# Ledger of designs, part 65: peptides against a protein of PDB entry 4Z63

Target 1, 334 residues: chain A of PDB entry 4Z63
Amino acid sequence: LCLGMNDLTGNIPEDLFHLKRLNLLGIQENRLSGSLSREIRNLSSLVRLDVSWNLFSGEIPDVFDELPQLKFFLGQTNGFIGGIPKSLANSPSLNLLNLRNNSLSGRLMLNCTAMIALNSLDLGTNRFNGRLPENLPDCKRLKNVNLARNTFHGQVPESFKNFESLSYFSLSNSSLANISSALGILQHCKNLTTLVLTLNFHGEALPDDSSLHFEKLKVLVVANCRLTGSMPRWLSSSNELQLLDLSWNRLTGAIPSWIGDFKALFYLDLSNNSFTGEIPKSLTKLESLTSRNISVNEPSPDFPFFMKRNESARALQYNQIFGFPPTIELGHNN

## One batch from the design tools (peptide; aimed at target 1 P304)

Design b2_p25_4_s2 (made by RFdiffusion4, then SolubleMPNN; from b2_p25_4, 7 letters changed)
Fold by OpenDDE base, seed 4:
Structure b2_p25_4_s2 (fold): chain B 334 residues (1-334), chain A 25 residues (1-25)
Amino acid sequence: as target 1 above (334 residues)
Amino acid sequence: SEEDEIIQRSKAAADPDNPTNVIYR
């Protein structure tokens, strides 16, 4: 049943929950309000539940133990409060959980040992607090993780050295500390291709440790952290780098010539730093900017990126990394 | 895949007023 993209108001009719053979319930992009009914438990054949872009409030009902076939739960852009229900946090069938842009709070707890099918997690823009869950690497299929715009104080857990499934990770604006530890841990994530750490690590030094290595790193965004130091030499070994944003930091020294050696680098923002010296001539040799046909249809994160021209501007949404215009931004340096 | 469609819809339905992963230009 697909009733999305209407002007439906009120609550879901209770009789809808008598549809025991229903595989898909899509009621997204409406004005549905009130609590999400516990009677969802009666939809025992449900594979996909999409309640996103509504006015739902209250706690998410703890009924997911009665939904053994549920693979996809989309609840983004609602007013949900409380935590992730225990039955949802233990769902062995769930592949994708999207609860972005809610008011969920408390400690983030997932029973990753039970969540054997979870591959995509979007909990961005919530009110989760405390530390990052140390057991997140136990979600053995978890590839995409957006935890941006929460309040995860402290450091990246040491256990994330074992996060082998992790490919796309955003912790943007999550009150994280110790960038040296974070990078030292996350370098062990062998499948990590996208790392977003913007608005963390306030005033810390960007490590220039030659022992750091991110072999598969394609996208690195560490903007607006007021980071000190220079362009990190370890980054030169990330030969697959496509997008680099280190803007709005306090980075100093020269822009190194090796920045032009990245064959796939099409987006570079080093603006609003304190870089000095000459612009490397090697930037004129960036193959991605000179060759017409690098429409590399590469996998992108499950979470979107946004571009803002200024703080007051409406964000432009980019669903694919390659949707970004080829850019070299070196403005507002010394 | 069904998952890809869901992901694309999820991206399309991102809140531009509360964007995550903003690149400032």
Scores: peptide ipSAE 0.436, ipTM 0.904, DockQ to the pose 0.803
OpenDDE base, seeds 1, 2, 3, 5: peptide ipSAE 0.249, 0.410, 0.085, 0.310; ipTM 0.730, 0.895, 0.668, 0.820

Design b2_p25_4_s3 (made by RFdiffusion4, then SolubleMPNN; from b2_p25_4, 8 letters changed)
Fold by OpenDDE base, seed 2:
Structure b2_p25_4_s3 (fold): chain B 334 residues (1-334), chain A 25 residues (1-25)
Amino acid sequence: as target 1 above (334 residues)
Amino acid sequence: SEEDEIIKRLKAAADPSNPTNVIYR
């Protein structure tokens, strides 16, 4: 049943929960309000639940143990409060959980040993606090993780060295500290292709440790951290790099010539730093900027990116990184 | 109303001025 993109108001009619054969309930993009009924438990055949973009409030009901076929739960952009209910945090069927842009709070706890099918987790823009959950690497299929815009004070857990499934990771604006430790840990994530760390590590030094290596890194975004140091030499070994944003830092020194050796680099933002010297001639030889055929079909994160012209500007949402125009931004390096 | 507070929160959270995963231009 798909009733999305209407102006429906009030609660879900209770009679809807009598549809025991319902595989898909999509009621997204409405004005549905109140609590999400516990009677969703009666939808025992449910595979997909989309309640996103509504006015739902209260706690998410702890009934997911009665939804053994549920693979997709989309609840982004609601007013949900509390934590992730225990039955949801233990769901063995769930592939995708999107609860971005809610008011969920407390410590983030997932029983990753039970969540054997979880491959995508979007909990961005919530009120989770405490530390990053050390057991996230136990979610053996977890590929896409957005935890941005929460309050995860402290450091990236050492256990994330074992996060082999991790491919797309955003921790933007999550009050993280110790970039050296974070990079030192995350370099062990062999499948990591996208790393977004913007608005963390305030005023720290960007490590220039030649022992750091991100073999499969395609997208690195570490903007607006006030990072000191220079262009990190370790990054030159990330031969698959497609997007680099180090804008709005305090990076100094020359832009190195090796920045032009990235064959796939189509987006470079080094703006609003303190770089000096000449623009490397190698940047004019970037094949990706001269070739019109950027493959749009590469795997992208499930979480959106947002482009801002400046700190005060309205962001433009991009659902795919490859939707970015080929760009070299070197402005405002004084 | 509680609804107004929810709407206000949703609007604030959906505000492109404060998005997640920001790329600066």
Scores: peptide ipSAE 0.181, ipTM 0.712, DockQ to the pose 0.255
OpenDDE base, seeds 1, 3, 4, 5: peptide ipSAE 0.090, 0.154, 0.205, 0.113; ipTM 0.681, 0.705, 0.706, 0.673; seed 4 fails the geometry check

Design b2_p25_4_s4 (made by RFdiffusion4, then SolubleMPNN; from b2_p25_4, 11 letters changed)
Fold by OpenDDE base, seed 1:
Order: sequence, then C-alpha cells, then structure tokens
Structure b2_p25_4_s4 (fold): chain B 334 residues (1-334), chain A 25 residues (1-25)
Amino acid sequence: as target 1 above (334 residues)
Amino acid sequence: SEEDKIIEENKSRADPSNPINVIYR
C-alpha cells in the first residue's frame, strides 16, 4: 500500500493494521500526526515501512519483534522522541534503518550481534548523547552510517579499527575530539570511501602523518573544524579521491601540486583557509574537469549532503555526490 | 500543537547533517 506524497492528515486508520498480508506500507510525505500506533505489530508480513516526512510524534513503538520480515524502516523527518526501541535494536531482519531528523535521545545502543542484516543506518540529526557505540563494528554488514549532528563526546572508539564493512561514514557536528586518533583508527576501515567529519575537532592540528593511508577514499569532508596545519601529505596516496572539502579551517602553507594529480577529483573546496603561494598549475589539468564523460555510476552514501550556495539560501539536498557541480573553490585565502 | 510546529520548523530547515560548501560564520 503506497499512499505517499499526498496531503493526508490525522492518524493512520486502525483498520489498516488488519492487513496481515501487507508487505509494503508507504505513507511518507504527508501530514500524518500523532503517535505511530502499536498496532503496526499486526502487520506481520511487513517488509518495508515508510512513514518518513510526516508529523509523527511520541516514542517509536516497541513492536518490531512482531515484524520478523521487516527489512526497511524509514522514519526520517518526524518528531519521534525517546530511544530506539529494544525490539528494533535487536532486529535480525532489518537491512536499513533511517530515523534521521527526529528528536530521539539517550545513549545510542544497538545489539549489533543480533542485527546481522543491518547494512544502512541513518540516525543523523537527533539528540543522542554519550559516546559512540563501541560495538558498531559487530554489525558485520553495516556499510552506511550517518551519526551526524548528535551530541556524542570523546573520541572515535578503538574498536572501529575492525569496522571492515564500513564504506560511508558521517560524524559531522558530533562534538568529537582528537582528529589524529580518529584518522589513525579509521584508516583501518579498508572499505571506507566516504568520510565526513565536518564541525568536529575544534582547533586541532590536521595530522600530516605519512603513515596514514586511506586507499579507497573518494570523499573527504572535514570542513569548519578550525584545523591548523597544512595540506596533509598522506592524502596524496588516496588516488581515487573525487571530492575534497577542507574549507573553513586554519590551514596554511602552499596548496601542493599533487592536488592536481587526482584523476577523479571533480569537487575541491579549500576556501576560507590561510593558504599561501600560487595556485598549482596542475589544477588546470584535472581530467574530471576537462572530460565530459564522468558519468560515474558509482555507489554513493545513503545519507544526503546539503549545499548552501548563499547564506540566505535554503540548503539544497543532494542525494548523490555526483549531483554536485564540478567545483574548484579556493576563495578567501590569504 | 507546539510540537507539530517544532517538527514543521525542523522539517523546513534543511538538515545540514552533512553540509558541503556551507558558509560557516
């Protein structure tokens, strides 16, 4: 049953929960309000539940033990409060959980040992607090993780050295500290292609440790951290780099010539730093900017990116990295 | 409800969870 993208209001009719054979319930992009009914437990055949972009409030009901076939739960952009229900945090069937842009709170706890099918987790823009869950690497299929805009504290857990499944990771604006430790840990994530760490590590030094290596890194976003230092030499070994944003830091020195050696680099933002010297001539030879054919049908993060062109402009949502215009931004340097 | 307004306001605000090319003040 797909009723998304309408102007539906009120609550879900109770009789809808009598549909025991229902595999798909999509009611996204409406004005549905109130609590999500516990009677969803009656939908025992449910594979996909999409309640995103509604006005739902209250706690998410703890009924996911009654939904043994549920693979997809999309509840982003609602007013849900409380924590992740225990039955949801223990779901062995769940592949994707998206609860981005809610008011969920407390300590983030997932039983990763039970969540054997979880491959995508988006909990960005919530009110989770405490530390990052050390057991996330136990979610052996977890590829996509957005935990941005939560009130996490401290450092990236050492256990994340073992996060082999991790490909796309955002921790933007999560009050993280110790960028050297974070990068030192995350370099062990051999499948990591996208790393977003914006608005963390306030005033720290960007490590220039030649021992750091991110072989498969395609997207690195570490903006607005007030980071000191220079362009990190270790980044030059990330030959697949497509997008680099180091804007709004305190980086100094020259922009190195190797920045133009990235064949796939189509988006570069080094603006609002303290870089000096000449613009590398190699930037004028970036193949990605000269060749039309970067139809990169490459996998992208499941979490969206947001671009603001102007201070007054609404942030535009980009669901794909390749939706960004080819850009070289070097403005506001010294 | 006030909660609904907060939800609507939060909805209308582009969630800058992963900002790119944002003018940071």
Scores: peptide ipSAE 0.244, ipTM 0.746, DockQ to the pose 0.113
OpenDDE base, seeds 2, 3, 4, 5: peptide ipSAE 0.233, 0.242, 0.236, 0.073; ipTM 0.749, 0.750, 0.731, 0.690; seed 5 fails the geometry check

Design b2_p25_5 (made by RFdiffusion4)
Pose (drawn by RFdiffusion4):
Structure b2_p25_5 (pose): chain A 334 residues (1-334), chain P 25 residues (1-25)
Amino acid sequence: as target 1 above (334 residues)
Amino acid sequence: SEEEDELLEEREENEEEGDNLLYTT
C-alpha cells in the first residue's frame, strides 16, 4: 500500500490495522498527524514501514516484537518524542532505522547483541544525551552511523576500537570531547572511509601524534572546531584521501609539501585558519586536478553533506561526494 | 491549518540546516 507524496491529513484510520498481510506501507510525505497507534502491532507481516515527512508526534509505540519481519523503519522528519523503544532496540530483523530530525531524547540504548541485522542507523537532529553508547560496536553489521546534531557529552568510547563494520561515521555538532582519544580509538576501525567530526572538540589541540594511521580513509571533515596546532603529518599516510576539510580552525604554521601527494584528492578546504608561509608548489601536481588518468570509486555513505559559506548563509546540499566541485580553498589565512 | 503549515515549514527548515556540515569562505 503506497500513499506517499499526497496531501493527506488526520491520523491513520484504525481500519488500516486490520491488514495482517501488508508487507509494505508507505505513507511518507503527507500531512498526517497524531500518535502512531499501538494497534500497529497488528500488522505482523510488515517488512518496510515508511512514515517519513509527516506531522506525527507522541512516543513511538513499543510494539516491535509484534513486527518480527520489519527490516526498514523510516520515521525521519516527524515530532516523535521519547527514546528508542525497547522492542525496537531489541529487533533482530531491522536492517535500517532512520529517525533523524525528530524530537527524540534521553539516553540512546540499543541491545546490539539483539540487533543482528542492523546495518544502517540514522539518529541525526535529535536530543539524545549522555555518553555515546559503549555497546554500539556490538552491532556486528552496522556499517553506517549518523549521530550528528545531538546532545551527547564525553569521549568516544574505548570499545569503538572494535567497530569492525563501521564505514561511514558522522558525528558533527554532537559536543564530543578529547579529539586526541577520538582519533586514537577510531584509527583502529579498519573499514572507516568517511568521517565527519565538524563542530566537536571546541578549542582543543589537533593531535600531531604520528603513530595515528587511517589507511582506507577517503573523506575527512573536521571543521569549525577551532582546533590548534599544525597540519598533522600522520594524515599523509592516508593514500585514498579524496576530500579534506580542516577549515574554520585555529591551525598554524606552513602548509606542508605532502598535501600535494594525495593522488585521489579533488577537494581541500584549509580556509579560515592561521596558516603562514608560501603556498606549497606541490599543489600544482595534484593528480586528480591535472590529468584524466587517476580513477577511483566515490565513497557512498547514507547521509548527505552540507556546506556553509559563512555563519549566516543557507547551506548547500550534496547527496554524493562527487557532487562537490573540485576545489582548492585557501582563503582567510596568512 | 496555519499552525500545521508553520510546523511543516519549521521542520523543513531544520532539515535543510543539515547534519554533516562543511564550512568554507

Design b2_p25_5_s1 (made by RFdiffusion4, then SolubleMPNN; from b2_p25_5, 13 letters changed)
Fold by OpenDDE base, seed 1:
Structure b2_p25_5_s1 (fold): chain B 334 residues (1-334), chain A 25 residues (1-25)
Amino acid sequence: as target 1 above (334 residues)
Amino acid sequence: SAEDEEKLRELEERAAEGDALMFTS
């Protein structure tokens, strides 16, 4: 049953929960309000639940143990409060959980040992606090993780060295500290292609450790961290790099010539730094900017990107990395 | 209702602040 993208108001009719054979419930993009009914438990055949973009409030009901076929739960952009219910945090069937842009709070806890099918987790823009869950690497299929805009004080857990399933990771604006430790850990994520760390590590030094290596890194965004240092030499070994944003930092020194050696680099933002010297002539040879054949069909994160011109500007949403125009931005340097 | 429209607008504005943030000049 797909009732999304309407002007439906009020609560979900209770009679809807008598549909025991229902595999798909989509009621997204409405004006549905109140609590999400516990009677969802009656939808024992449910594979997909989409309640996103509504006015739902209260706690998410702890009924997911009665939903053994549930693979997709989309609840982004609601007013949900409390935590992730225990039955949801233990769901062996769940592939995708999206609860982005809610008011969920407390310590983030997932039973990753039970969540054997979880491949995408979006909990961005919530009120989770404490530390990053050390057991996330136990979610052996977890590839896409957005934990941005929560309050995860401290460092990236050492356990994330074992996060081999991780491909797309956003931790933007999550009060993280110790960029050297974070990068030193995350380099062990052999499948990591997208790393977004914007608005963390305030005033720290960007490490220039030649031992750092991100083999499959395609997207690196570390904007507005007030980072000091220079362009990191270790980044030159990330031959698959497509997008680099280091804007709004305090990076110094010359822009190195190797920045033009990235064959797939189509978006470069080094603006609002303290770079000096000449613009590398190698940038004029970027194949991605000279050839029209950017492979548009590469896998992208499930989480959207947001581009801001400044801290006060409204962000522009980009659902795909390839939605960014080919860009070289070197403005506002010394 | 006008209240529901305002609540939805607030949610949309909050969503528009974004999670995976990039900055440009």
Scores: peptide ipSAE 0.271, ipTM 0.869, DockQ to the pose 0.884
OpenDDE base, seeds 2, 3, 4, 5: peptide ipSAE 0.270, 0.037, 0.262, 0.153; ipTM 0.868, 0.742, 0.864, 0.810; seeds 3, 5 fail the geometry check

Design b2_p25_5_s2 (made by RFdiffusion4, then SolubleMPNN; from b2_p25_5, 13 letters changed)
Fold by OpenDDE base, seed 3:
Structure b2_p25_5_s2 (fold): chain B 334 residues (1-334), chain A 25 residues (1-25)
Amino acid sequence: as target 1 above (334 residues)
Amino acid sequence: SAEDDELIAKRKELAAEGDALMFTS
């Protein structure tokens, strides 16, 4: 049953929960309000539940143990409060959980040992607090993780060295500290292609440790951290780099010539730093900017990207990395 | 209601601010 993208108001009719053979319930992009009914437990054949972009409030009901076939739960952009229900945090069937842009709070706890099918997790823009869950790497299929805009004070857990499934990771604006430790840990994530760390590590030094290596890194976004230091030499070994944003930091020194050696680099933002010297001539030779054949089929994270022209501007949403225009931004340097 | 419209607008705005932020000049 697909009723999304309408002007439906009120609550879900109770009789809808009698549809025991229902595999898909999509009621997204409506004005549905109140609590999400516990009676969703009666939808025992449910594979996909999309309640996103509504006015739902209250706690998410703890009934997911009665939904053994549920693979997709989309609840983004609601008013949900409380934590992740225990039955949801233990779901062996769930592939994708999206609860972005809610009011969920407390410590983030997932039973990753039980969540054997989880491959995408979006909990961005919530009120989770405490530390990052150390057991996330136990989610052996977890590829896409957005935990941005939560209050995860402290450091990236050492256990994330073992996060082999991790490919797309956003921790933007999560009150993280110790960028040196974070990068030192995350370099061990061999499948990591997208790393977004914007609005963390305030005033720290960007490490220039030549021992750091991100083999498969395509997207690195570490903007607005007030980071000190220079362009990190270790980044030159990330030959697949497509997008680099280090804007709104306090980086100094010259822009190195090796920045033009990235054959796939189509988006470069080094603006609002303290770089000096000449613009490397190698930047004028970036093949990705001269050739129309940017490989459109590159994997993108499930979480959206947002571009702001300035801190006060409205963000533009991009669902795909290739949706960004080819860009070189070097403005507002010294 | 007017309150619902305001809440919807606020949620859309919060969603539009995004989680993976890039800043251009």
Scores: peptide ipSAE 0.030, ipTM 0.713, DockQ to the pose 0.903
OpenDDE base, seeds 1, 2, 4, 5: peptide ipSAE 0.138, 0.083, 0.025, 0.026; ipTM 0.781, 0.778, 0.688, 0.661; seeds 1, 2 fail the geometry check

Design b2_p25_5_s3 (made by RFdiffusion4, then SolubleMPNN; from b2_p25_5, 13 letters changed)
Fold by OpenDDE base, seed 3:
Structure b2_p25_5_s3 (fold): chain B 334 residues (1-334), chain A 25 residues (1-25)
Amino acid sequence: as target 1 above (334 residues)
Amino acid sequence: SAEDEEKLKELEERAAEGDALMFTS
C-alpha cells in the first residue's frame, strides 16, 4: 500500500493494521501526526515501512520483534523522541534504518551482533549524545553510515580500524576531536570511499603524515574545521579522488602540483584558507574537467550532500555526488 | 492546521541544513 506524497492528515486508520499480508506500507510525505501506533506489530508480513516526512511524535514503538521480515524502515523527518527501541536495535532482518532529522536522544546503542543484515544507517540530525558506539564495526554488512549533526564527544573509536564494510561515512558537525587519531583509524577502513568530517576538530592541525593512506578514497570533505597546516602529502596517494573540499580552514603554504594529477577530480574547493603562491598549472590539465564522461554509475552514499555558500546560507541538496557541477574554487585565500 | 504547517516547515528547514555538509565560497 503506497499512500505517499498526499495531503493525508491525522492518524493512520486502525483498520490498516489488520492487513496481515501487507509487505509494503508507504505513507511518507503527508501530514500524519500523533504517535506511531504500536499496532504496526500486527503487520507481520511487512518488508518496508516508510513513514518519513510526516508530523509523527512520541517514541518509536518497541514492536520490531513482531516484524521479522522488515528490511527497510524509513522514518526520516519526523518528531520522534526517545531512543532507538530495543527490538529495532536488535533486528536481524533490517537492511536499512533511516531515522535522520528527528529528535532522538540519549546514547546511541545498537546490537550489531544481532543486526546481521544492516547495510545502511542514517541517524543524522538527531540529539544523540555521548560517544560514538564502539561496536559499530560488529555490523559486518554496514556500508553506509550517517551520524552527522549529533552531539558525539571525544574521538573516533579505535575499534573502527576493523570497520571493513564501511564505504560511506559522514560525521559532519558532531563535536568530534582529534583529527590525527580519526584519520589514523579510518585509513584502515579498506572500503572507505566517502568521508565527510565537516565542522569537527575545531582548530586542530591537519596531519601531514606520510604513513597515512586512503587507497579507495573518492570523496573527502573536511570543511569549516579551522584546521591548520598545509595540503597533506598523504592525500597524493589517493589516486581515485573525485571530490575534495577543504574550504573554510586555516590551511597555509602552496597548493601542491600533485593536486592536478588526480584524473577523476572534478570538484575541488580550497577556498577560504590561507594558501599562498601560484595556482598549479597542473589544475588546468584535469581530464575530468575537460571531458564530461564522468561515469554516472559510480556508487554514491545513501545520504544526500548539502552545499552552503556561507554559514548563514540555506544549503542546496545534492542527492548524488555527480550532481555537483565541475568546480575549482580557490577564492578567498591570502 | 496552521500549527501543523509551521511544524512541517520547521522540519523541512532542519532537513535542509545538511548532514554531509560542504562549503563553497
Scores: peptide ipSAE 0.270, ipTM 0.872, DockQ to the pose 0.905
OpenDDE base, seeds 1, 2, 4, 5: peptide ipSAE 0.270, 0.267, 0.234, 0.234; ipTM 0.873, 0.877, 0.853, 0.841

Design b2_p25_5_s4 (made by RFdiffusion4, then SolubleMPNN; from b2_p25_5, 14 letters changed)
Fold by OpenDDE base, seed 1:
Structure b2_p25_5_s4 (fold): chain B 334 residues (1-334), chain A 25 residues (1-25)
Amino acid sequence: as target 1 above (334 residues)
Amino acid sequence: SAADDELLAALAERAAEGDSLMFTS
């Protein structure tokens, strides 16, 4: 049953929950309000639930133990409060959980040993507090993780050295500290291709440790951290780099010539730093900017990116990395 | 209702603020 993108109001009719053979319920992008009914437990054949972009409020009902076939739960952009229900946090069937842009709070707790099928988690823009869950690497299939814009304090857990499944990771604007530790840990994530760390590590030094290595890194965004230091030499070994944003920091020194050696680099923003010297001639030879054949068929994060001009402005949403125009921004480096 | 419209607008605005942020000049 797909009723998305309408002007439906009120709550879900209780009689809808008698549809025991229903595999897909999509009621997204409506004006549905009130609590999400506990009677959703009666939809025992449910595989996909999309209640996103509504006016749902209250706690998410703790009935997911009665939904053994549920693979996709989309609840982004609602008014949900409380925590992740225990039954949801223990769901063995769930592949994708998207609860982005809610009012969920408390400590983030997932039973990753039970969540054997979880491959995508989007909890961006919530009110989770405390520290990052140390057991997140126990979610052995978890590839896509957005935890951005939460109140996670402290450092990236040491356990994330073992996060082998992690491919796409955003921790943007989550009050993280110790960039040296974070990068030192995350370099061990052998499948990590996308890393977003914007609005963290305020005023820290960007490490220039030549021992750091991100083999598969395609997208690195560490904007607006007030980071000091220079262009990190370790980044030159990330030969697959496609997108680099280090804008709005306090980076100094020259832009190194190796920045033009990235064959796939199509988006470079080093603007609003304190770089000096000449523009590397190698930038004029970037194959991705000179050739028409950008391979658009690459996997992208499940979470969207947001482009802002400043902290208060509305962001332009990009659902795909290749949605970014080919860009070289080196402005405002006085 | 007007209250629902305001709430929807607020949710949409918060969504538009974004979480995985990039910055331009």
Scores: peptide ipSAE 0.483, ipTM 0.926, DockQ to the pose 0.872
OpenDDE base, seeds 2, 3, 4, 5: peptide ipSAE 0.425, 0.021, 0.471, 0.019; ipTM 0.912, 0.564, 0.924, 0.618; seeds 3, 5 fail the geometry check

Design b2_p25_6 (made by RFdiffusion4)
Pose (drawn by RFdiffusion4):
Order: C-alpha cells, then structure tokens, then sequence
Structure b2_p25_6 (pose): chain A 334 residues (1-334), chain P 25 residues (1-25)
C-alpha cells in the first residue's frame, strides 16, 4: 500500500490496522499527524514501514516484537518524542533505522547483541544525551552511523576500537571531547572511509602524533572546531584521500609539501585558518586535478553533506561526494 | 560505489573566500 507524496491529513484510520498481510506501507511525505497507534502491532507482516515527512508526534509505540519481519523503519522528519523503544532496540530483523530530525531525547540505548541485522542507523538532528553508547560496536553489521547534531558529551568510547563494520561515521555538532582519544581510537576501525567530525572538540589541539594511521580513509571533514596546531603529517599516509576539509580552525604554520601527494584528492578546504608561508608548489602536480588517468570509486555513505559559505548563509546540499566541485580553497589565511 | 576518472569537472581555485562542510544544515 503506497500513499506517499499526497496531501493527506488526520491520523491513520484504525481501519488500516486490520491488514495482517501488508508487508509494505508507505505513507511518507503527507500531512498526517497524531500518534502512531499502538494498534500497529497488529500488522505482523510488515517488512518496510515508511512514515517519513509527516506531522506525527508522541512516543514511538513500543510494539516492535509484534513486527518480527520489519527490516526498514523510516520515521525521519516528524515530531516523535522519547527514546528508542525497547522492542525496536531489541529487533533482530531491522536492517535500517532512520529517525533523523525528530524530537527524540534521553540516553541512546540499543541492544546490539539483539540487533543482528542492523547495518545502517540515522539518528541525526535529535536530543539524545549522555555518553555515546559503549555497546555500539556490538552491532556487528553496522556499516553506516549518523549521530550528527545531538546532545551527547564526553569522549568516544574505547570499545569503538572494535567497530569492524564501521564505514561511514558522521559525528558533526555532537559536543564530543578529546579529539586526541577520538582519533587514536577510530584509527583502529579498518573499514572507516568517510569521517565527519565538524563542530566538536572546541578549541582543542589537533593531534600531531604520527603513529596515527587511517589506511582506507577517503573523506575527512573536521571543520569549525577551532582546533590548534599544524597540518598533521600522520594524514599523509592515507593514500586514498579524496576530500579533506580542515577549514575554520586555528591551525598554524606552513602548509606542507605532502598535501600535493594525494593522488585521489579533488577537494581540499584549508580556508579560515592561520596558515603562513608560501603556497606549496606540489599543489600544482595534484593528479586528480591535472590528468584524466587517475580513477577511483566514490565513497557511498547514506547521509548527505552540507556546505556553508559563512555563518549566516543557507547551506548547499550534496548527496554524493562527487557532487563537490573539484576545489582548492585556501582563503582567509596568512 | 561508482568509478570516476579525473578531473570530472572545472577546477575551482579560491584564494579569497572561506567555507566548511558538515552533515547537517
């Protein structure tokens, strides 16, 4: 049953909850509102539930043991409150959970021993607080994590050294501390390709510690953290690097020669720092900016990227990394 | 993932302005 992208109003007729054989319900992008009824436990054949882009509110009903076939739950852009219900946090069948841009709050609690099929999680733009849940690496299939724009505090848990499935990690604007510990931990996630740390670690020093090694790293964004220190040399060992954004920090010193050695780099933003010295000549032999013989695969995280020119400008949206124009942005330095 | 050869578009060199990237607006 596909009703998506219409102008429908009111709540879900209780009539709909008699459909015990329905495996797909798309009601997304309407004006629907009210609470999402607890009678939804009666729809035991559901595989994909798309409730996105409506006006729903109240708690998400804790009925999800009654929906053992649920694989996709899409609730993004609604007014849902409370945390993740225990039954949803215990669902062994969920592949994907998208609750981004909701009014959700409290501690974030998932039973990752129980969630053996979870491979993608998007909780962005919510009010989840407390520490990042230490048990997240226990979701052995979780590849894509977007926790951006939340109310967490403290450090990245030590157990994140074991997050073997992690590929795309978005932590922007989440009030994270100790970038030194965050980078030392996260370098042990061998599948990490795209990492977004923007608006965290405010005023901290960017670790120069050269034992740090991110081998498969493709996209590194750590911006507007007002970080101090120099261009970190440990980054020169990430040969796959495609997009680097260190902008709006307090970084100083000269821009080193090895920045021109990234063969897949098509986008770099070092703007709005305290960089001095001349421009390194090696930026003239960047391979992805010269010939057409460099070829690589574009990273594929499940989240869009946003770009702001200044603090008051409306943002630009890029659903894919290769939507960024090939760019050298060195402005507002010394 | 999709394979792509470079450059795939015009190279933009900006020595004046500033910007930054995030995963949220």
Amino acid sequence: as target 1 above (334 residues)
Amino acid sequence: ETMMSFPFDDVVIDLTSSSWISSHS

Design b2_p25_6_s1 (made by RFdiffusion4, then SolubleMPNN; from b2_p25_6, 11 letters changed)
Fold by OpenDDE base, seed 3:
Structure b2_p25_6_s1 (fold): chain B 334 residues (1-334), chain A 25 residues (1-25)
Amino acid sequence: as target 1 above (334 residues)
Amino acid sequence: STSRSYPYGPVVVDLTGSSWISSVE
């Protein structure tokens, strides 16, 4: 049953929960309000539940143990409060959980040893607090992780060295500290292609440790951190780099010539830093910027990107990395 | 319909140096 993108109001009719053979319930992008009924437990054949972009409130019902076939739960952009229900945090069937942009709170706890099928987790823009869950790497299929805009004070857990499945990771604006430790840990994630760390590590030094290596890194976004230092030499070894945003930092020195050696680099933002010297001539030779046939058909994270033009402006949403236009932004440097 | 508008069509690039990317709304 797909009723998304309508003007439906009120709550879900109770009779809908009698549909025991229902595999898909999509009621996204409506004005449905109230609590999400615990009677969803009656939908025992449910594979996909999409209640996103509504006005639901209250706690998410703890009934997911009665939904043994549920693979997709999308509840982003609602008013849900409380934590992740225990049955949801222990779901062995769940592949994708998206609860971005809610009011969920408390410590984030997932039983990763039980969540054997979880491959995508989006809990961005919630009110989770405490530390990042150390056991996330135990989710052996977890590829896409967005935990941005939560209050995860502290450092990236050491256990994330073992996060082999991790490919797309965002921790933007999560009050993280110690960028050196974070990068030192995350370099061990050999499948990591997308790393977004914007609005963290405020005022720290961007490490220039030549021992750091991100072999498969395609997207690096570390904007608006007030980072000091220079363009990191270790980044030059990330030959597959497609998008680099280090804007709104306090980086100094010259823009190195090796920045033009990235054959796939189509988006570069180094604006609002303190770079000096000349623009490297090699930047004018970036093939991705000169070629009309930019075949950047590369995987994108499940979480969206947002481009904010200024502090007061609304962010523009981009669902795919290749949705960004070829860009060189070097504005507001010295 | 309450369908969201997405930025379809040509992407406007602001080269004023005032933009940044995040995964945060």
Scores: peptide ipSAE 0.302, ipTM 0.674, DockQ to the pose 0.259
OpenDDE base, seeds 1, 2, 4, 5: peptide ipSAE 0.204, 0.200, 0.211, 0.166; ipTM 0.677, 0.683, 0.676, 0.657; seeds 1, 2, 5 fail the geometry check

